# Ledger of designs, part 307: peptides against a protein of PDB entry 7UQJ

Target 1, 160 residues: chain A of PDB entry 7UQJ
Amino acid sequence: PELYQNFNITPPRGVLFHGPPGTGKTLMARALAASCSSDERKITFFMRKGADILSKWVGEAERQLRLLFEEAKKHQPSIIFFDEIDGLAPVRSSKQEQIHASIVSTLLALMDGMDNRGQVIVIGATNRPDAVDPALRRPGRFDREFYFPLPDVKARFKIL

## One batch from the design tools (peptide; made by RFdiffusion4, then SolubleMPNN)

Design b2_p27_5_s2 (from b2_p27_5, 10 letters changed)
Fold by OpenDDE base, seed 4:
Structure b2_p27_5_s2 (fold): chain B 160 residues (1-160), chain C 160 residues (1-160), chain D 160 residues (1-160), chain A 27 residues (1-27)
Amino acid sequence: as target 1 above (160 residues)
Amino acid sequence: as target 1 above (160 residues)
Amino acid sequence: as target 1 above (160 residues)
Amino acid sequence: SGFSEPYPEGEEKLVLEYSDETMEAAR
């Protein structure tokens, strides 16, 4: 809760957690959700995996994203965590690119449609920040980025 | 290695971390490696993703697994962490099933071939423990299982 | 930054991360620091280990703590992370207890002396929350606690 | 990446030596 209020930092609508696999991005998102949930104020935590949005919801991904944001809004304060958000951006198949472009466009619209007063935070996690659509990384979307370094061999020597 | 020796716990050959996505399985594996590494005794941490073993090493997956175990043995004490180990078990295509069966059989043989005196620990992480080949979950393989619960809503209230 | 502003949660002066070794407390603190740093607003991250405060700074620990807080204040917004903060509390030697009492008293005074408007956050990590001086766990100090559970005792009994 | 590295006081080294191949395979 406090890190950000103390800093008078305008809350981004979305936060991008990026860093190598297993640097704790998903754990961080959950811990943030937990850390914001008091006995008085429960935060609802929603989690989706980028690849699951494409694979499980073929032809319904846009609808499922909308439903997710509606449910998050209904259960405010809420966190929506997208694990492997770069998995929304499939690589080389033209059909997958079109489906991706539609899903990403829907996510963009949903993030832009968030009233700045809403108690819904979106966290995206990726191992490949450069594979995340640059449009998602703009102000008002995933406009804050959290680098989860591998503890650099030198910074790892500083973790122990 | 030392965590188990310090506790007079017979080191399992393998540990299965299972639980919902983002419960910190990968982070825990790294943190275990961390906690076992002293200034006097560095642990080498190897990480592979189950899906990557299948996708990146098409036709060489068995060789890559062997090389991984050899390298882990060379750099003892070592941890081999398999993230998404259920991703070694492909779903529906008969060719994928055969490739999987060969890879899993190789992993089984490598785990069985670990001398109980070796300072190599294998950690497998999965969101789907039931999707892990039961042969991998037998004694002498992934014979210890760590459930990573979602922080219970009540335990979340204790995190704040 | 945002999770906390969106929730209108009064920022604690300090956050205690507690849980078994290797639950990711240190990683979480770094990730929080990284998460609060934007291209526009860099957060300065200071890290100290509790045992190092005692061992490296024998007779100067109080001065080093003061300098740390001054430097954190100078480089606002800042995070001070104390890893193994229970290591400030030495066990049984009477001389160590006196030195500890002095150091803890200094830390208490520094945390109490933080203007609530300061952009300095203190994070303490421990594997032994009960070994942390209760005075540090009071409101206005480490008044928020983050439990990093090991996987549940029931799942742990399947570990061992 | 706007994180300023902490001043080196008291950092014990978690030496997770990743083999270079493990870093490349994660790319």
Scores: peptide ipSAE 0.000, ipTM 0.213, DockQ to the pose 0.057; fails the geometry check

Design b2_p27_5_s3 (from b2_p27_5, 10 letters changed)
Fold by OpenDDE base, seed 1:
Structure b2_p27_5_s3 (fold): chain B 160 residues (1-160), chain C 160 residues (1-160), chain D 160 residues (1-160), chain A 27 residues (1-27)
Amino acid sequence: as target 1 above (160 residues)
Amino acid sequence: as target 1 above (160 residues)
Amino acid sequence: as target 1 above (160 residues)
Amino acid sequence: GGFSEPYPPGEEKQLLYYSDETMAAAR
C-alpha cells in the first residue's frame, strides 16, 4: 500500500513484464512473490506457461484458467505468474481465431472479475508485448507494464 | 498500496541486493525502476557506483550523496541505486577509518532523514553483504535484503 | 581467454543453466555477456529459442545452427544463448525421432567442432535439464551445469 | 518414453515466506 500510495500508483491487478528475453522477468516475478511473503504472511506463487495452457490443456484451457484463479483466490495473498503470456493470448491471427478468442475472453473475464480488494496479483511475462492481445493491456487487466531493458551493457560491466 | 496493504508489507526505504557477482543485481534494480515507471508516472532512476563516489568525489562524497538524495526527492517517485555499495560503506577497517566513517554516517543520516512518505527507494547492490557496514542493514535503512543466489555454487564454478 | 585464464578456469564450451522457471537463467546469460564485455572487449551475444529453431526453421534448423555458430565465431568473443534448449534437443521420444536426432547431432557436431581456443561460449537454458538429450550434457558440450535455485524465498523478501 | 521432468509438470505452487532472520532484521 504505502509504496503504491506513496507513488500515487493504483495497485495493478495485472502487471506485464516485458522486455528482451533474458532480462529476468520470471526471476523478478519470483522475487516479487518472495519479497511480499513473510513468516506471518506467506504469499502463494502460481506459475503457468502460456504455451502450456494452450497445448497441454487443449479444450480445457478455460477451465484451467478458472481453476487457477479460484486456487489463487483461495490461497490469498497470491501471485499468478504467466510466463510467455504471448503464448496464451497471442494477437488475433486469422488461422486459429476461435479457440484463442475464447481463452483470451476467459482470461479477460477472470481479470475483470477480480474484486478490487483481492490479494491476487497477476503477472504476465513476455518478450513480445505487441504479441499480447491489446485487450489484456487495458485498465483493470495488465494495465501496468514493466519494461525489462536489456541490462545496459555499460551497467552490468560494473557488477562483475 | 494494495499490494503492500494486502501483504501487510511495510515498503522498504532501503533494499539490499546481495549475492555473488553476476547474479543480476544491477539488472534487477534497473528492471524494478523500469517496471515501476508508466507513461503516466515515470520513475526517475539514479545510479551510482559505490567506488565511484569514493574515488571520483574524494572530499565531496558527502556532498554528492546529499545532492543525490535531494535530486531523488525532487524527482519523485525515484529509485536510487548504489551499485557496489560495499565500496561506499565498507565495514570499518582501521586504516581509512575517518573518511569512510563520515561517508557511512552521511548515508545513514540521509536514509534516516527520508520521510516515511517519501517516494524514494534506495537499492544497494553488493557481492559482499558482510562487507557492508551493519549500521546500513538496520530497520529504516537497508532493512530489506535480496539474496541473488548463485546459480548453484557448483555451476558458477564452471562459468567463472 | 583472459577472464578464464585470470580465474584459472578452463573455459566451458557449453554451460547449462537449469532450474525452475523464473530463476533468471536468461537474465544471467545476458548478465554474463554484459559483464564479460568491456569497452576494449565487447562480447557479442547471440540468442535463440530452442522451440523457435525447431518450429520456425523446419527443414533449415541444421543450417540455422551452423550459421549461428559461424556468426559467433566471426564475432569472437561471443556467447550463444539457447533459451529453452530442451525444446531444441528433447530426450529422444519415439514420434519425431529422425528430425530431432539430426538437429541434436548437428548441435553436438558444432559443439565438438569448437576449437578449445575459441572465445565462443554456449549457454543453454532449460527448466527441465532431464528433458535435454544426455549427449548434450557430456564433456566438451554442456559439461557445466548451473542450477538456478529458486531465489531463496527468504532472501528476496527483503526487497519488496 | 515420457519426459522425466525434474520438476513436476504443471503449476509450480510455491509458498514463499520470509526467513526468521529476515523477519528479525526487519523488526
Scores: peptide ipSAE 0.006, ipTM 0.211, DockQ to the pose 0.063; fails the geometry check
Fold by OpenDDE base, seed 4:
Structure b2_p27_5_s3 (fold): chain B 160 residues (1-160), chain C 160 residues (1-160), chain D 160 residues (1-160), chain A 27 residues (1-27)
Amino acid sequence: as target 1 above (160 residues)
Amino acid sequence: as target 1 above (160 residues)
Amino acid sequence: as target 1 above (160 residues)
Amino acid sequence: GGFSEPYPPGEEKQLLYYSDETMAAAR
């Protein structure tokens, strides 16, 4: 966060956390949310799993995404964290094309509709950045990517 | 494994990591695996999601669990990490009783069949320890539990 | 990044990541660096281990620190990440007093010499924040501290 | 058609050891 103020970098609307499973992507997103909260300014943290939105809300996934973004806007400053976002917005070439295309289109529209002045950040986490629809990885959406490497074997020896 | 040998602590057969989503349960399990690995003694890390074993292996989930434990034994010292273990071994009172009962019974038998001298550790992660079948939480199974709190808001404020 | 712009938080010159080994401090620093990079504005990430600077550069550690900060300034926006910073800047009361005092003094001067408008962020990671020279933990240096909790002490006491 | 897991449904034998080459490529 401080990095971007110092760099006069236009804050990205969306951040993609990618890396092997269990590299702490979700922990990082929560840590970021928590660290941006102050006693004076609490950040609201919304967490969803990509696959859960598809499975729990068959036929209503679009509405649930819209409601999520509206609720995030009502409770701004806020973070929307999508864990396993490749499950929500897979590359359009996968055989489940029709249901996913609509949900992807809704997510794209919601990210594009975020005012640059909005106090809503979207964080997507995936183990497969290449399985995320490339349309989500464009400027103004998930335009910043964070690679979470496996902790080095040498860093591992210092854990125990 | 080596940690428990060095501390003369009888290694638990199973460890339950529980706490809110994104508290670093999977990261910790990987970190433990990595830190127990030395240049002289590499630990093999096996990861499975509880729900994925149910969904992908309908009718073969028991066989897949058996194969997983056999492979872990062949590649010992090893860690078997079950993410979302409440998805694999839900409380028996849930309406999906028949398919789950067989899988739970298999997992119980596999954990009970691990010799105390085996260099295989099972780590289960859940957001809902009370949704895990109590039979798995008994001595000789997931008999040690680790609560992963949300990083305190105060600790969080030190991050940003 | 966006969070700090939206929160009008004055960016710290230095951030101390502290917590037990394997809590993802190095991972977090790399993730922050990667997220601050865009296609339009790449952040240069410099990583050093505190102990490596002492061991590899006996008698030249001060010069190496100066060169590192100069290179970071030339390639701004940049992040300097010190892993195991307690190895570089131990508390002056430890028996390795003489060589460490000079290196600590150099690091203090380099951090004090960073203009508040400089696009250089310093991240220090340690398992032992109390082993870091308190002079580094003052305002304008490592004035923000990020605690990477272990999964709860209560949980950890059940592992050991 | 099931979502193909990022890693085959088998053992994510995450070789806790990325080869030095894979670690170098991720730098």
Scores: peptide ipSAE 0.000, ipTM 0.278, DockQ to the pose 0.049; fails the geometry check
Fold by OpenDDE base, seed 2:
Structure b2_p27_5_s3 (fold): chain B 160 residues (1-160), chain C 160 residues (1-160), chain D 160 residues (1-160), chain A 27 residues (1-27)
Amino acid sequence: as target 1 above (160 residues)
Amino acid sequence: as target 1 above (160 residues)
Amino acid sequence: as target 1 above (160 residues)
Amino acid sequence: GGFSEPYPPGEEKQLLYYSDETMAAAR
């Protein structure tokens, strides 16, 4: 909220952090949460790993997503960070269509149901933006993308 | 300490994070501070921009540095993060020698005066390590350097 | 190498970075790799995700590990970073014993076969250290552990 | 528990708060 308010921009409902592994996506999300938190406005940071929601809660993933968004709304201002969001909403492949389609549909509905005035920012992090369902990358969802490139291997860290 | 204690090594008084802009130096310093903070031991994170100390406190920069180190000592364990430390301790150029020499000398004395047992870590971040006074890069000061390379420039941030 | 050489410590063959997701483990490993790289000594950073080695190379994971270690040896000084190493070497549970046992055994042998003089550091990152096979946590393997706490969690990095 | 950045006297402290569920999921 404050980061986007300070920019006089409508906070995206979702921001996609994408880039190779270890490019600091999660770290940036935490730093954004910390930097947006004040003494008066503690930002509540919710972190979930996309693959863990699928693996731990087979059949309850939708309910867990709903609970997460409800809790995030209850603890506004808040950031929901989905690490490895490609694991939660993989591109619709024919073989696992039903379970994934339901979770994706639920996440889409939850993001669409967030009022633009909500102090809930959703950050999705992925190493593979092309593995994320394109429906999540539409306006009003993860409509802003931040690529996190690999640190240039060429530039010499001298840790002395 | 624990990183260094687990290694049975003398903790550096200072760590220099260097690398191009946007390489995550400040983010890493915050993440380190956050990761070093526990429920029982919150690490107090002091952040100062080097250029701001020079610009805001012409003639008081030394006093502000002393106060910062005193406050960091009072709130141990603590991290003092100097962002853009090259702005605080630029390499001695002939034109601004006296004022900068005093600030650098004060910072050197403050770092030298930290007991090895002090739970105060000083992190300096710079985009130009060669612009930092070499006296700060000596053993017992910023004696450890962490380069932060550019993210591989080739991969386009599409900030949509 | 240089980090450990500057510490006058025997470089562990392996360092386990453990802590909750997004605590900066991979970023720290990259920072360490890059920062140990000098003008004269570029550290080659090899990154692999543990789960990806299992999923992409069912039956070839051992060969890929061998190739990785050979390549790392060829490009010394080097860091091999296993992100999510718990995915590569999960605790031996009764149900998937054979394939995992072979990969773990291969990784153990590769780590044991590294000369203590080797300029190859292996960093394993995990969110669940207890999910890593205890055999990997023995002396001469991942014998040094760095916990990366959440900002909120009681786990003191005393960075002295 | 939040990461507390001590701001100089007069600056608002920024605190990152993690929910207990986020903390539990990370363990």
Scores: peptide ipSAE 0.000, ipTM 0.187, DockQ to the pose 0.049; fails the geometry check

Design b2_p27_5_s3 (from b2_p27_5, 10 letters changed)
Fold by OpenDDE base, seed 5:
Structure b2_p27_5_s3 (fold): chain B 160 residues (1-160), chain C 160 residues (1-160), chain D 160 residues (1-160), chain A 27 residues (1-27)
Amino acid sequence: as target 1 above (160 residues)
Amino acid sequence: as target 1 above (160 residues)
Amino acid sequence: as target 1 above (160 residues)
Amino acid sequence: GGFSEPYPPGEEKQLLYYSDETMAAAR
């Protein structure tokens, strides 16, 4: 986050972390959430799993998303991290289309409704970026994508 | 892997990574797998989700575990990473006891049957270490535990 | 990086990653570099080891630092990652004071000379934050710190 | 199944590790 102000890059409303499972997407999101909090400015970190929102909140997923964004706004500066976001907002497929369409539309609206001045960032993590609805990957939403490749051998030796 | 030889630390048969969701457990497992692979010694990394083993392999979970350990042994040196291992080996509760007991017993037997000389390490990741069957947390199994705590707020602001 | 602009947090010129060896500091730095590059905006990642700059470039370390910062500025947006920065910028001790003082002063001047509008971020990683010259840890330099703790002692012994 | 690496070789994207302090502060 601080890095982008240095780069004078318009901060995305949303960031998509993608890469193979266990490549540190969730870890990065937490360290990012961590690294935005100072002693003077605590960042509130909200974490939700995509599959949990769908499975635990059958029929209430939209309301839970709204509440999450409201709570994030109330506790700004805030990070909303969606782990396994492809589970929350899968590409629209014909058979589950209605329920997924409404959740995706709600998430789209919530991301679009975030004032760019809002101190709320949304991070989505997925192992399958192509399984995330392309509507979420448009400018003003998850318009920035980060690939988390497997650590190559060189990167490896320095960490252990 | 290379790191353990350098430290002359007898590698555990099993390592439990625990801590809040999205704290880098899976990432750590992968970069450990990574950093133990030299150009001369590639480590084979096997990743399975606990919930996936139970849900995808209803009635075959034990066989899939055996195959996984056989494949890991065949491709040694190897790391077997169980993401969300509390989903695979939950604490024995009366209602689901029979199916879980057999899977847990199979995993126990597989971990116990790993000769300490085998170049196979098992890493389990969980958000709920107390939801993992204590039998798995005994010496010779997941006898080593890693807590992955959240980055504190001060450490935070520098990275983002 | 992107997250800081959303939070309207003045980006640090420098970020210090500190914590025991093998805690993912280098990994984090590279993933941050990766995570600042979009398809449209590649971030140039420069990695140098502190000890390598001193040992490989005896008498030219200052020039190499200047060149590194110039190259980073030329290829902005950029990240400069100093692995083992305590090897580059040790706390001033009497015997090596002159050579280290000049290198530290050069690094200070380079960090101070980075316009806050410059799209260059400096990340230093160390196992010994107290071995880094406090002058580097002041506002406008490495004014943000990240602790990468060991996976707790139980944790670590299992991975090694 | 072959993990197809679909993404063009962009510049070296390295993986992130969190420290143990990174999960305690989530409580």
Scores: peptide ipSAE 0.000, ipTM 0.329, DockQ to the pose 0.055; fails the geometry check

